Peptides against a protein of PDB entry 3KDP. Designs and how they scored, part 127

Target 1, 230 residues: chain A of PDB entry 3KDP
Amino acid sequence: PFLIFIIANIPLPLGTVTILCIDLGTDMVPAISLAYEQAESDIMKRQPRNPKTDKLVNEQLISMAYGQIGMIQALGGFFTYFVILAENGFLPIHLLGLRVNWDDRWINDVEDSYGQQWTYEQRKIVEFTCHTPFFVTIVVVQWADLVICKTRRNSVFQQGMKNKILIFGLFEETALAAFLSYCPGMGVALRMYPLKPTWWFCAFPYSLLIFVYDEVRKLIIRRRPGGWVE

## One batch from the design tools (peptide; made by RFdiffusion4, then SolubleMPNN)

Design b2_p20_2_s2 (from b2_p20_2, 16 letters changed)
Fold by OpenDDE base, seed 4:
Structure b2_p20_2_s2 (fold): chain B 230 residues (1-230), chain A 20 residues (1-20)
Amino acid sequence: as target 1 above (230 residues)
Amino acid sequence: EVEEVLEEAKKLLEEGRKIL
């Protein structure tokens, strides 16, 4: 988010507080939960890893986790951001280069895509209105990410939901997202304004996309062991 | 609808400022 904010000069899509909530609040417990996942039914049938040739972290795992899935996650967040701004009169094309004028307190006549003038205060309300939905979008996408990370090759349908700690992590991050979104005073304290319940559903297509993508990937791996997709 | 949402958001902000 922050890199695109700089490169495209768009209004800030995700605040520093929400970034901290992701990094410390929503990512930590789910990540730890993966350490307690049950072994895959196929892993126990594999030969022991060769400690001389096999790197601890496979480059393929890095490329999947940070490349493909991370890109889909970012697209989900930006989709939600652009939808909210579009509903408030700012089309995506109009946001390009707007940051300088957007953040200037002395400019109170920034026009939207429809010629409506926005005061600095109104612009900041809209900006902060994007923070909570962006955060919630990330949490909802993380549900899929966490579930798919349980296994490398087995389908979720084959492995099942045996890890109680993972399930707890999903509930914890959801409860945190709900607390930050709906608790009175969070808009003032954290600049996370209340979220319409409908915005929770904006991430679902992306979560489904990630899930389907990973299941297809795993299916290919099962059918073609040792392929480049592994 | 956008104006109503903005007014509601402003109202919630003002109420939040009174609580803090």
Scores: peptide ipSAE 0.000, ipTM 0.218, DockQ to the pose 0.035
Fold by OpenDDE base, seed 5:
Structure b2_p20_2_s2 (fold): chain B 230 residues (1-230), chain A 20 residues (1-20)
Amino acid sequence: as target 1 above (230 residues)
Amino acid sequence: EVEEVLEEAKKLLEEGRKIL
């Protein structure tokens, strides 16, 4: 998010406090829950890793975690961001390079895509209105990410949802997201203004995409062991 | 503990905003 903010010079899509809430709030319990996941049925049939040649975290795992899944998460967040700004009169093309004037408190006549002038205060309300849905989008996408991380090779349908701690983690992160989104005073304390409940659904296509992508990947691994997708 | 860290992070961000 922050890199795209710098490169495209767009209004800030996600606040720093919101990022901390993701890293420290929503991700910790889910990550711990994976330690209690049942081993895959074939794990004891695999050859042991050679500790001298094989890294615990290989390039493929890094590429999956940071490249593929992280990219889909970012796309989901940015989609929500652009839709909200478009609904408020700022089309995506108009946002390019707008940051300098957007963040200037002395400019009170920034025009939207339709020629409407926006005060600094009005612009900041719209910006902070984007932060909450972006955050919620990340949480909803993290549901799929957590579920796919249960296994490397087996389908989630084969593994099932037997880990009660993981289920608790999904409820915890969702409850925290709802609290941060709707609790009175969060607009002042966190710059997270309340979102319309409909914005929770904007992330669902991306969660489904992650899930389908990973299931297809795992299917390929099962059919072609030792392939480039492993 | 996480809530305390978040509150401290908020204070630091508010202080940073006052400096900027």
Scores: peptide ipSAE 0.006, ipTM 0.273, DockQ to the pose 0.024; fails the geometry check
Fold by OpenDDE base, seed 3:
Structure b2_p20_2_s2 (fold): chain B 230 residues (1-230), chain A 20 residues (1-20)
Amino acid sequence: as target 1 above (230 residues)
Amino acid sequence: EVEEVLEEAKKLLEEGRKIL
């Protein structure tokens, strides 16, 4: 999010405090919960890893985690951001390069895509209105990401949802997201204005996309071991 | 590490924005 804010000079899509809430609040418990996941049913059929040649983390795994899933997650957040700004009169193309004027307190006549002028205060309300839905979108996408990370090869349907700590992590991150989104004073403290409940559903297509993508990937790996998708 | 550096950079920028 922040890299695109700098490169494209768009209004800030996600506040720094909200990013900290993701990294320290919503991601930590789920990530720890994966250490308690049951071994895949086929693990004893795999050859032992050679510690001299086989890295625990390979380029393919990094490409999958950061290059594919992380990209889909970021796209989900930005989609929500662009939809909210478009609903408020700012089309995506108009946001390019707008940051300088957007963040200037002395410019009170920034025009939207329809020629409506926006004061600094009005612009900041819209910006902070984007932070909460972006954050919630990330959390909802993380549900799918956490679930797919349970296994390397087996389907989630084969592995099942037996890890109670992982289930607790999903509830914890969701409860934290709801608390940060709806608790009074979060708009002042965290620059997270209250979210309309309907915006929770904006992330669901992306969560489903990640889930389906990973299940298809795992299916291909099971049918063609040693393929480029492994 | 990159995320940590990015978070620190973001924090510094936000603190800078509060001062400005």
Scores: peptide ipSAE 0.000, ipTM 0.243, DockQ to the pose 0.020
Fold by OpenDDE base, seed 2:
Structure b2_p20_2_s2 (fold): chain B 230 residues (1-230), chain A 20 residues (1-20)
Amino acid sequence: as target 1 above (230 residues)
Amino acid sequence: EVEEVLEEAKKLLEEGRKIL
C-alpha cells in the first residue's frame, strides 16, 4: 500500500495506525493460531529427499505463494479504496498525481472527476472513510488466507476445522475489525470512520479467489507430487 | 508528531518482519 502511495502519488489509502493494527492485531494472533494447527498427515511422514535442496526449494515456493496471496490482498484493498473514491466522484485516473494538492491544507478547491470542488476537510473525510474498509477488506481476505495456511497439500475439506485456536483467531480478527470500525472515537483516534456493513461484502470476491486458487493449487500438488507448484 | 512516531513504529515493525 505505502509503495503504491509513493509511486502513484495518490491519496493515502491506509493510515499508519491501521497498518499497525493489521501487523500487531490481525496478523500476529492468526499467525500464533497457525502454530497450533495439527500437522498435515502426509507432511510428517515424508522424509525430505535432499535436506539441503528440497528445503531451499520448498522455502522459496512457500515464499512465492505467500507473496502472491499478499498481492491479492493488496489488490482487494485497493479495489475497495478505488470504489469508495469513485462513488465520491474521484475516478482512479484522476487520483494519479493528486496527492500534493490533496494533502495541502491551503488548497480548498481540489476538483473531482466531475468538476466538483472539495475543501481540505471534505477530502480528508473521504480519505479517512477509505481507511476502515481497506482494513476490513484485508481482514476478510485474511480469513481465507488463515484457513488455507493450515494445510500445504490437503484440501480444507479433507483436513477440517479441528484447531479451536484457529477458530478463535478468526473470531478475534473479526471482533477486532468490528471494534475498530464501529467503536465511538475511532474516527478521531485512528482516523477510521464508521463503515457501512455492506462494505464487508466488497472483499468477499477476493477471499473466494484466494480460496479457489489455493484449492486448485493443492489439487495440482496432489495429482503431481514433486512438481514446481509445491 | 504522532504520525512521525507511527511511521517510525511502522518501520520498526517492517524491519522486525524482515528479520522474522
Scores: peptide ipSAE 0.000, ipTM 0.236, DockQ to the pose 0.030

Design b2_p20_2_s3 (from b2_p20_2, 16 letters changed)
Fold by OpenDDE base, seed 2:
Structure b2_p20_2_s3 (fold): chain B 230 residues (1-230), chain A 20 residues (1-20)
Amino acid sequence: as target 1 above (230 residues)
Amino acid sequence: EVEEVLEEAKKLLEEGRKLL
């Protein structure tokens, strides 16, 4: 998110405090929950053929898979951000290079894509309106990520939802998202304005995409063990 | 001041994430 903000010179899609809440609250608790996931029966039974090469290859492939999932999460967040700004009159193309004028408190006539002028206060309200749904989008996508990370090869349907700590992590993450989105004072304290419940559904296509992607990946691994997709 | 502190906190967190 922050790199795209710098490179594209667009208004800030996600505040610093929201990033902290993701990294410390939304990512850390699920990560701890995954540490208690039951080991996949096939992984624990298989001795590494070559401890040096197979470990390195596996670490690289895991890193690439998590990198791809992280990119899909970021795309989901940015999609939600662009939809909200477009609904408020700012088309994605118009946002390119707009940051300098957007963040200048002395400029009160920033035009949207339809020629409507926006005061500094008005455009900061719409910016802060984007922070909450961007965060919620990440959380909803992380539901799929958390569920798929419990297994490397087996389908979620084969492994089931046996880890109570994982289930607790999903509820905690959801409760945190609801708290940050709807608790009074979060707009002032965290620059996270209240979210319409309908915006939770904006992330669902990306959550489904991650889930389908991982199930297809795991299906390929099961059919072709030792392939580059592992 | 709050934005500067938040930017520094972001940098520290990004550095922390790179170390993790």
Scores: peptide ipSAE 0.000, ipTM 0.242, DockQ to the pose 0.028
Fold by OpenDDE base, seed 5:
Structure b2_p20_2_s3 (fold): chain B 230 residues (1-230), chain A 20 residues (1-20)
Amino acid sequence: as target 1 above (230 residues)
Amino acid sequence: EVEEVLEEAKKLLEEGRKLL
């Protein structure tokens, strides 16, 4: 998010406090829950790794976790951001390079894509209105990420949802997201203005994409053990 | 590393906002 903010010079899509809430609030309980996941049914049938040649964490696994999944999460957040700004009169093309004028408190006549002038206060309300849906989008995408992390090879349908701590983690992160989104005073304290409930659904295509992508990946691994996808 | 870079970038943004 921040790198795209610098490169594209767009208004800030996600606040610093919201990112801290993701890192410290929503991700901790889910991460701990994975320690209680049942081993895959075939784990004891796999050959042991060679500790001299095989890395404990495969470079491909790192590339998948940080590269591919993180990219899909970011795309989901940015999609929500651009839709909200477009609904408020700012088309994506118009946002490019707008940051300098957007963040200037002395400029009260920034034009949208339709020639409407926006005061600094009005612009900041719209910006902070984007922060909450972006955050919620990340949480909704994290549901899929957590579920796919249950296994390396087995389908989620084969493994099932037996881990009660993981289920609790999903409820906890969702409850925290709802609290931060709708609790009175969050607009002042965290610059997170309330979102329309419809914005929760904007992330669902991306969560589905992650889930389908990982299930296809796991299917390929099951059919071609030792392939480039493992 | 990406989280650290994001945290540093946040600190720099906050410092930049204090300077502005």
Scores: peptide ipSAE 0.000, ipTM 0.265, DockQ to the pose 0.018
Fold by OpenDDE base, seed 3:
Structure b2_p20_2_s3 (fold): chain B 230 residues (1-230), chain A 20 residues (1-20)
Amino acid sequence: as target 1 above (230 residues)
Amino acid sequence: EVEEVLEEAKKLLEEGRKLL
């Protein structure tokens, strides 16, 4: 989010404090819960890893985690951001380069895509209105990401949802997201204005996309071991 | 337990805000 804010000079899509809430609040417990996941049913059928040649983390795994899933997650957040700004009169193309004028408190006549002028205060309300749905979109996408990370090769349907700590992590991150979205004072404290409950559903297509993508990937790996998708 | 952790987190955030 912050890199795109700098490169494209768009209004800030996600506040720094909300990023910290993701990294420390919503991601930490789920990530720890994966350490308690049951071994895949086929693990004893695999050859032992050679510690001299086989890295635990390879370039393919990094590409999968950051290059594919992380990209889909970021796209989900930005989609929500662009939809909210478009509903408020700012089309995506109009946001390019707008940051300088957007963040200037002395410019009170910034025009939207329809020629409506926006004061600094009005612009900041719209900006902070984007922070909460972006954050919630990330959390909802993380549900799918956490679930797919349970296994390397087996389907989630084969592995099942037996890890109670992982289930607790999913509830914890969701409860934290709801708290940060709806608790009074969060608009002032975290620059997270209250979210309309309907915006929780905006992330669901992306969560489903990640889930389906990973299940298809795992299916291909099971059918063609040693393929380029492994 | 979750409610207690959330209340503590809220207090820490509020204290942090006062320090900034």
Scores: peptide ipSAE 0.000, ipTM 0.275, DockQ to the pose 0.088
Fold by OpenDDE base, seed 4:
Structure b2_p20_2_s3 (fold): chain B 230 residues (1-230), chain A 20 residues (1-20)
Amino acid sequence: as target 1 above (230 residues)
Amino acid sequence: EVEEVLEEAKKLLEEGRKLL
């Protein structure tokens, strides 16, 4: 989010507080939960790893987690951001280069895509209105990420949901997202304004996309063991 | 960067607590 904010000079899509809530609140418990996942039935049938040749972290795992899945996750967040701004009169094309004028307190006549003038205060309300939905979008996408990351090759349907700690992590991050979205005072304290319940569903297509993508990937791995997709 | 963000978040939380 922040890199695109700088490169495209768009209004800030995700605040610093929401970034912290992701990094410390929603990512930590789920990440720890993966350490307690039961071994895959196919991994248990494999020969022990060669400690002399095998790197601790597979480059393919890094490329999947931080490359492809991370890109889809970012696209989900930005989609939600652009939809909210479009509903408030700011089309995506109009946001390009707008940051300088957007963040200037002395400019109170920033025009939207329809010629409506926005005061600094109104612009900041709209900006902060994007923070909560962006955060919730990330949480909902993380449901899929967490569920798919528990296995490398087995389908979720084959491995099942045996890890109670993983399930707890999903409930914890969801409860945190609900608390930050609906608790009175969070708009003032964290600049996370209340979320319309409908915005929870904006992330679902992306979560489904990640899930389908990973299941297809795992299916290919099962059919072609040792392929580049592994 | 994380420490700066943490300090800013703490400041925002404190300001928010004063407004509640």
Scores: peptide ipSAE 0.000, ipTM 0.247, DockQ to the pose 0.027

Design b2_p20_2_s4 (from b2_p20_2, 16 letters changed)
Fold by OpenDDE base, seed 4:
Structure b2_p20_2_s4 (fold): chain B 230 residues (1-230), chain A 20 residues (1-20)
Amino acid sequence: as target 1 above (230 residues)
Amino acid sequence: DVKKVLEEAKKLLEEGRKLL
């Protein structure tokens, strides 16, 4: 998200605090859960025939999978961001290069795609209105990631402890999202304005896309064991 | 600034954990 913000010079889609909440709050628990799951799987799996090559291949494949999933997550967040801004009169094309004028406090006549002039305060309200839905979108997309991880491993290892950590991660992410979205004072403290319940559903198509992507990937892996998609 | 934001994020996480 931050890279696209820099490259496209669009208004900031996520606050720094919100990004930190994603990185520390929503990504850490899944990462820990995966680390525990890997540790359990490594204890129970027979030593790989070649621990260096098989581990490197698995790490590379996992890294690539997470990289791809992370890109889809970012796309989901940006989609929500662009939808909100479009609903407020800023079409995606108009946002390109707008950051400089958007962030300038002295410019109170920034035009939207329809020629409406926006004051600095109005622009910042719209920007901060985007932060919460973007965050929630990431959380909802992460649900799909956790479900994917669960389904991948359940196909290989039916073990019950993995399910509890994943469920806990889902609960923690959801609770954090609800807290940041609806707790009084978060609009002032974190510049995260309250989310309309409808915005929770904006991420669902992307969660579905991630799910479909992973099922297709699994299907390809099953049909071509040892293929490049593993 | 990052430390302050990290502390605020930790505080929020702790408050969120207390609410859970």
Scores: peptide ipSAE 0.006, ipTM 0.261, DockQ to the pose 0.054
Fold by OpenDDE base, seed 2:
Structure b2_p20_2_s4 (fold): chain B 230 residues (1-230), chain A 20 residues (1-20)
Amino acid sequence: as target 1 above (230 residues)
Amino acid sequence: DVKKVLEEAKKLLEEGRKLL
């Protein structure tokens, strides 16, 4: 998010504090839950035939999978950001290069895509209105990621939801997202304004996309063990 | 990178506290 903010010179889609809440709050507990689940799954796996090559391949595969999922998460967040700004009169093309004027407190006549002038305060309200939905979008997409990461090769439907730690992680992320979205003072403290419940559904298509993508990937791996998709 | 983000976050929290 921050790299795109710099490159495109768009208004900041996600605040630094919100990024920290993602990295420390919503990523750490899932990572712990996944570490426990991997440990349980690895206990059931026979020792790798070649620990060096199989570990390296596995690390590369995990890195690629997490990289791809992270890109889809970012795309989901940016989609939500652009939808909110478009609903407020700022089309995506108009946001390019707008940051300089957007962040200037002395410019109170920044025009939207329809010629409506926005004061600095109004612009910041819209910006901070984007932070919460972006965060929630990441959390909703992470639900799919957590469910997906439970198994490397088996469908989620085959493995089931037996890991209590994973279930706890899902509830914790959801509770944190609800807390940050609706707790009084979060708008001032975290620059996260309250979210309409309808915006939770904006991320669901991306969550479903990740789920379908991974189920297809796992299906290919099961049908062609040792293929390039591994 | 995490340290830099943490330092920036601390700075933002301190600035936020000064604005409060």
Scores: peptide ipSAE 0.000, ipTM 0.257, DockQ to the pose 0.023
Fold by OpenDDE base, seed 1:
Structure b2_p20_2_s4 (fold): chain B 230 residues (1-230), chain A 20 residues (1-20)
Amino acid sequence: as target 1 above (230 residues)
Amino acid sequence: DVKKVLEEAKKLLEEGRKLL
Protein backbone atom coordinates (compact mmCIF):
# COMPACT_ATOMS: atom_id res chain seq x y z
CA PRO B 1 0.00 0.00 0.00
CA PHE B 2 2.69 2.47 0.94
CA LEU B 3 4.70 1.72 -2.19
CA ILE B 4 1.69 2.35 -4.40
CA PHE B 5 1.00 5.51 -2.45
CA ILE B 6 4.48 6.74 -3.34
CA ILE B 7 4.61 5.47 -6.92
CA ALA B 8 1.13 6.50 -7.98
CA ASN B 9 1.01 9.63 -5.81
CA ILE B 10 -2.48 8.75 -4.66
CA PRO B 11 -4.06 9.75 -1.36
CA LEU B 12 -2.88 7.51 1.45
CA PRO B 13 -5.10 4.43 1.41
CA LEU B 14 -4.01 3.08 4.77
CA GLY B 15 -2.81 5.21 7.62
CA THR B 16 0.20 4.44 9.74
CA VAL B 17 -2.01 3.75 12.73
CA THR B 18 -4.04 1.22 10.82
CA ILE B 19 -0.82 -0.44 9.68
CA LEU B 20 0.23 -0.68 13.30
CA CYS B 21 -3.13 -2.11 14.23
CA ILE B 22 -2.61 -4.76 11.57
CA ASP B 23 0.90 -5.56 12.73
CA LEU B 24 0.14 -5.57 16.43
CA GLY B 25 -3.49 -6.56 16.53
CA THR B 26 -4.16 -8.78 13.57
CA ASP B 27 -0.76 -10.35 12.92
CA MET B 28 0.59 -10.96 16.40
CA VAL B 29 -2.19 -13.10 17.83
CA PRO B 30 -2.43 -15.17 14.68
CA ALA B 31 1.33 -15.65 14.68
CA ILE B 32 1.12 -16.92 18.23
CA SER B 33 -1.78 -19.12 17.27
CA LEU B 34 0.19 -20.63 14.43
CA ALA B 35 3.07 -21.37 16.77
CA TYR B 36 0.70 -23.64 18.65
CA GLU B 37 -0.73 -25.23 15.54
CA GLN B 38 -0.19 -28.93 15.42
CA ALA B 39 2.41 -29.86 12.91
CA GLU B 40 0.96 -31.22 9.74
CA SER B 41 1.50 -34.95 9.79
CA ASP B 42 3.18 -34.96 6.42
CA ILE B 43 5.54 -32.06 7.22
CA MET B 44 7.04 -33.72 10.27
CA LYS B 45 7.29 -37.21 8.81
CA ARG B 46 8.82 -36.19 5.51
CA GLN B 47 12.55 -36.42 5.74
CA PRO B 48 14.13 -33.97 3.35
CA ARG B 49 15.59 -35.88 0.44
CA ASN B 50 18.39 -33.37 0.25
CA PRO B 51 18.60 -31.14 3.33
CA LYS B 52 20.62 -28.48 1.54
CA THR B 53 18.71 -28.06 -1.70
CA ASP B 54 15.22 -28.93 -0.54
CA LYS B 55 15.34 -26.49 2.35
CA LEU B 56 16.44 -23.62 0.15
CA VAL B 57 13.85 -24.44 -2.47
CA ASN B 58 11.15 -24.68 0.16
CA GLU B 59 12.12 -21.38 1.73
CA GLN B 60 12.06 -19.69 -1.65
CA LEU B 61 8.70 -21.16 -2.56
CA ILE B 62 7.21 -20.31 0.82
CA SER B 63 8.47 -16.77 0.38
CA MET B 64 6.90 -16.63 -3.06
CA ALA B 65 3.61 -17.98 -1.78
CA TYR B 66 3.48 -15.49 1.07
CA GLY B 67 4.47 -12.76 -1.35
CA GLN B 68 1.62 -13.71 -3.64
CA ILE B 69 -0.85 -13.86 -0.76
CA GLY B 70 0.37 -10.47 0.41
CA MET B 71 -0.19 -9.08 -3.06
CA ILE B 72 -3.74 -10.42 -3.10
CA GLN B 73 -4.32 -8.85 0.32
CA ALA B 74 -3.03 -5.54 -0.94
CA LEU B 75 -5.21 -5.77 -4.03
CA GLY B 76 -8.22 -6.37 -1.81
CA GLY B 77 -7.41 -3.32 0.24
CA PHE B 78 -6.89 -1.19 -2.83
CA PHE B 79 -10.12 -2.38 -4.33
CA THR B 80 -11.98 -1.25 -1.24
CA TYR B 81 -10.07 2.02 -1.27
CA PHE B 82 -10.89 2.75 -4.89
CA VAL B 83 -14.55 1.84 -4.43
CA ILE B 84 -14.90 4.22 -1.48
CA LEU B 85 -13.18 7.03 -3.29
CA ALA B 86 -15.24 6.40 -6.39
CA GLU B 87 -18.40 6.57 -4.29
CA ASN B 88 -17.18 9.94 -3.10
CA GLY B 89 -16.56 11.17 -6.63
CA PHE B 90 -12.89 10.31 -7.06
CA LEU B 91 -12.36 7.81 -9.84
CA PRO B 92 -9.11 5.80 -9.79
CA ILE B 93 -7.64 7.61 -12.77
CA HIS B 94 -8.28 10.96 -11.15
CA LEU B 95 -6.41 9.89 -8.02
CA LEU B 96 -3.16 9.44 -9.94
CA GLY B 97 -0.88 12.31 -9.08
CA LEU B 98 -3.49 13.93 -6.84
CA ARG B 99 -1.56 13.42 -3.60
CA VAL B 100 0.30 16.71 -3.72
CA ASN B 101 -2.87 18.73 -3.99
CA TRP B 102 -4.74 16.36 -1.73
CA ASP B 103 -2.35 16.82 1.16
CA ASP B 104 -2.03 20.58 0.70
CA ARG B 105 -4.09 22.26 3.39
CA TRP B 106 -4.08 25.52 1.47
CA ILE B 107 -5.83 24.03 -1.54
CA ASN B 108 -9.52 23.91 -0.75
CA ASP B 109 -10.83 23.53 -4.27
CA VAL B 110 -9.55 20.11 -5.32
CA GLU B 111 -12.00 18.88 -7.87
CA ASP B 112 -13.28 15.34 -8.01
CA SER B 113 -14.01 13.46 -11.20
CA TYR B 114 -17.36 15.23 -11.45
CA GLY B 115 -16.11 18.76 -10.89
CA GLN B 116 -17.14 18.99 -7.24
CA GLN B 117 -14.71 20.97 -5.16
CA TRP B 118 -13.41 19.47 -1.96
CA THR B 119 -11.98 21.34 0.98
CA TYR B 120 -8.96 20.01 2.78
CA GLU B 121 -11.12 18.89 5.68
CA GLN B 122 -13.53 17.09 3.41
CA ARG B 123 -10.67 15.35 1.63
CA LYS B 124 -9.18 14.21 4.91
CA ILE B 125 -12.52 12.85 6.04
CA VAL B 126 -12.72 10.83 2.84
CA GLU B 127 -9.13 9.69 3.25
CA PHE B 128 -9.78 8.57 6.80
CA THR B 129 -13.00 6.96 5.68
CA CYS B 130 -10.83 4.74 3.52
CA HIS B 131 -8.57 3.69 6.39
CA THR B 132 -11.16 1.68 8.28
CA PRO B 133 -12.47 -0.27 5.30
CA PHE B 134 -8.94 -0.94 4.13
CA PHE B 135 -8.08 -2.28 7.55
CA VAL B 136 -11.25 -4.35 7.70
CA THR B 137 -10.51 -5.68 4.25
CA ILE B 138 -7.11 -6.83 5.42
CA VAL B 139 -8.67 -8.49 8.46
CA VAL B 140 -11.24 -10.31 6.36
CA VAL B 141 -8.57 -11.43 3.93
CA GLN B 142 -6.44 -12.53 6.88
CA TRP B 143 -9.22 -14.90 7.89
CA ALA B 144 -8.43 -16.88 4.81
CA ASP B 145 -4.70 -16.39 5.23
CA LEU B 146 -4.72 -17.69 8.79
CA VAL B 147 -6.82 -20.66 7.84
CA ILE B 148 -4.60 -21.57 4.90
CA CYS B 149 -1.44 -21.16 6.99
CA LYS B 150 -2.60 -24.04 9.17
CA THR B 151 -1.46 -26.46 6.53
CA ARG B 152 1.27 -26.66 3.96
CA ARG B 153 -0.12 -29.43 1.84
CA ASN B 154 -3.41 -30.58 3.29
CA SER B 155 -6.69 -28.93 2.52
CA VAL B 156 -8.23 -26.84 5.26
CA PHE B 157 -11.07 -29.30 5.21
CA GLN B 158 -8.67 -32.10 6.02
CA GLN B 159 -6.82 -30.30 8.80
CA GLY B 160 -9.92 -28.69 10.26
CA MET B 161 -10.22 -25.93 12.83
CA LYS B 162 -8.60 -27.77 15.71
CA ASN B 163 -6.50 -24.93 17.04
CA LYS B 164 -8.62 -23.05 19.54
CA ILE B 165 -5.95 -20.37 19.73
CA LEU B 166 -6.31 -19.75 16.01
CA ILE B 167 -10.06 -19.48 16.43
CA PHE B 168 -9.43 -17.04 19.23
CA GLY B 169 -7.09 -15.10 16.94
CA LEU B 170 -9.77 -14.88 14.28
CA PHE B 171 -12.22 -13.69 16.89
CA GLU B 172 -9.77 -11.19 18.32
CA GLU B 173 -8.87 -9.60 15.00
CA THR B 174 -12.55 -9.43 14.07
CA ALA B 175 -13.41 -7.90 17.43
CA LEU B 176 -10.58 -5.42 17.01
CA ALA B 177 -11.82 -4.52 13.55
CA ALA B 178 -15.33 -4.05 14.92
CA PHE B 179 -14.01 -2.00 17.82
CA LEU B 180 -11.96 0.25 15.57
CA SER B 181 -14.85 0.59 13.13
CA TYR B 182 -17.69 1.33 15.54
CA CYS B 183 -16.32 2.49 18.87
CA PRO B 184 -16.96 6.19 19.46
CA GLY B 185 -13.87 8.33 19.21
CA MET B 186 -11.95 6.06 16.85
CA GLY B 187 -12.36 8.57 14.06
CA VAL B 188 -10.37 11.05 16.09
CA ALA B 189 -8.11 8.72 18.02
CA LEU B 190 -7.05 6.53 15.13
CA ARG B 191 -8.34 8.45 12.11
CA MET B 192 -10.66 5.54 11.46
CA TYR B 193 -14.17 6.67 10.74
CA PRO B 194 -17.14 4.38 11.31
CA LEU B 195 -17.66 1.77 8.67
CA LYS B 196 -20.86 0.77 7.00
CA PRO B 197 -21.44 -2.90 7.75
CA THR B 198 -21.68 -3.58 4.02
CA TRP B 199 -17.97 -2.83 3.60
CA TRP B 200 -17.10 -5.98 5.51
CA PHE B 201 -18.42 -7.95 2.59
CA CYS B 202 -16.29 -6.15 0.01
CA ALA B 203 -13.29 -8.19 1.10
CA PHE B 204 -15.01 -11.56 0.88
CA PRO B 205 -14.22 -12.14 -2.79
CA TYR B 206 -10.54 -11.65 -2.01
CA SER B 207 -10.69 -13.95 0.97
CA LEU B 208 -12.28 -16.50 -1.28
CA LEU B 209 -9.62 -15.86 -3.91
CA ILE B 210 -6.84 -16.50 -1.40
CA PHE B 211 -8.60 -19.59 -0.16
CA VAL B 212 -9.06 -20.93 -3.67
CA TYR B 213 -5.51 -20.01 -4.59
CA ASP B 214 -4.10 -21.86 -1.63
CA GLU B 215 -6.35 -24.88 -2.08
CA VAL B 216 -5.30 -25.09 -5.72
CA ARG B 217 -1.66 -24.69 -4.73
CA LYS B 218 -1.97 -27.42 -2.14
CA LEU B 219 -3.78 -29.63 -4.59
CA ILE B 220 -0.93 -29.21 -7.06
CA ILE B 221 1.60 -29.98 -4.32
CA ARG B 222 -0.31 -33.12 -3.39
CA ARG B 223 -0.51 -34.27 -6.97
CA ARG B 224 3.06 -33.33 -7.83
CA PRO B 225 5.22 -33.72 -4.75
CA GLY B 226 8.52 -31.93 -5.14
CA GLY B 227 7.24 -29.65 -7.86
CA TRP B 228 8.07 -25.98 -8.24
CA VAL B 229 4.96 -25.02 -6.26
CA GLU B 230 6.09 -26.64 -3.03
CA ASP A 1 10.13 4.41 9.66
CA VAL A 2 8.67 2.35 12.47
CA LYS A 3 9.65 4.94 15.03
CA LYS A 4 7.81 7.68 13.21
CA VAL A 5 4.78 5.48 12.84
CA LEU A 6 4.82 4.69 16.54
CA GLU A 7 5.19 8.31 17.46
CA GLU A 8 2.33 9.28 15.22
CA ALA A 9 0.20 6.51 16.64
CA LYS A 10 0.95 7.61 20.18
CA LYS A 11 0.13 11.18 19.31
CA LEU A 12 -3.17 10.17 17.79
CA LEU A 13 -4.03 8.04 20.78
CA GLU A 14 -3.25 10.91 23.08
CA GLU A 15 -5.37 13.26 21.02
CA GLY A 16 -8.14 10.72 21.06
CA ARG A 17 -7.94 10.39 24.81
CA LYS A 18 -8.27 14.12 25.21
CA LEU A 19 -11.49 14.06 23.28
CA LEU A 20 -12.97 11.19 25.26
Scores: peptide ipSAE 0.000, ipTM 0.265, DockQ to the pose 0.029
Fold by OpenDDE base, seed 3:
Structure b2_p20_2_s4 (fold): chain B 230 residues (1-230), chain A 20 residues (1-20)
Amino acid sequence: as target 1 above (230 residues)
Amino acid sequence: DVKKVLEEAKKLLEEGRKLL
């Protein structure tokens, strides 16, 4: 998010403190929870990996899969950002290069895509209104990411939700997201204004996509062992 | 696979937009 903010010169989609809350607060418990996941039911049926031949293909495919999931997460967050700004009169094309004027407190006549002038205070309210739903979008997408990371080959339906620590991680992420979104003072402390409950649902399609994508990937791996999809 | 992921991401973006 911060790199795109710099490169595209768009208004800041996600605050630095919010990024730290994702990296340290939201991701830590889920990541630890994966260490307690039960071994896949078929792990003992797999032939021992040949360390000379099997290392290269599997690391590259795992890296691509995680890279694709990370791209879907970023796209989900940016989509939510662009929708909120568009609903407030700023179309995505109009945001390109707007940062310089957007962040200037002395410019109080920044025009939106419809010719409406926005004061600095009004612009900052809209910017901070984007931070919360962007954060919540990442958390909701992380639900799917955490669930799919339980196994490499088996469907989540085959592995089940037996890891209580993973389930706790999902609830902790959700509780933290709700706390940061709705606790009084978060708008001042974290630049995260309260989120309309409807915005939680904006991330659900992305979570579903990640889930379906990974289940299809795992299905292909099960049907074609040694294919480009491992 | 990247194209499919991007197409699905676009569809999800459109669905998210409808929910927003």
Scores: peptide ipSAE 0.000, ipTM 0.199, DockQ to the pose 0.024; fails the geometry check

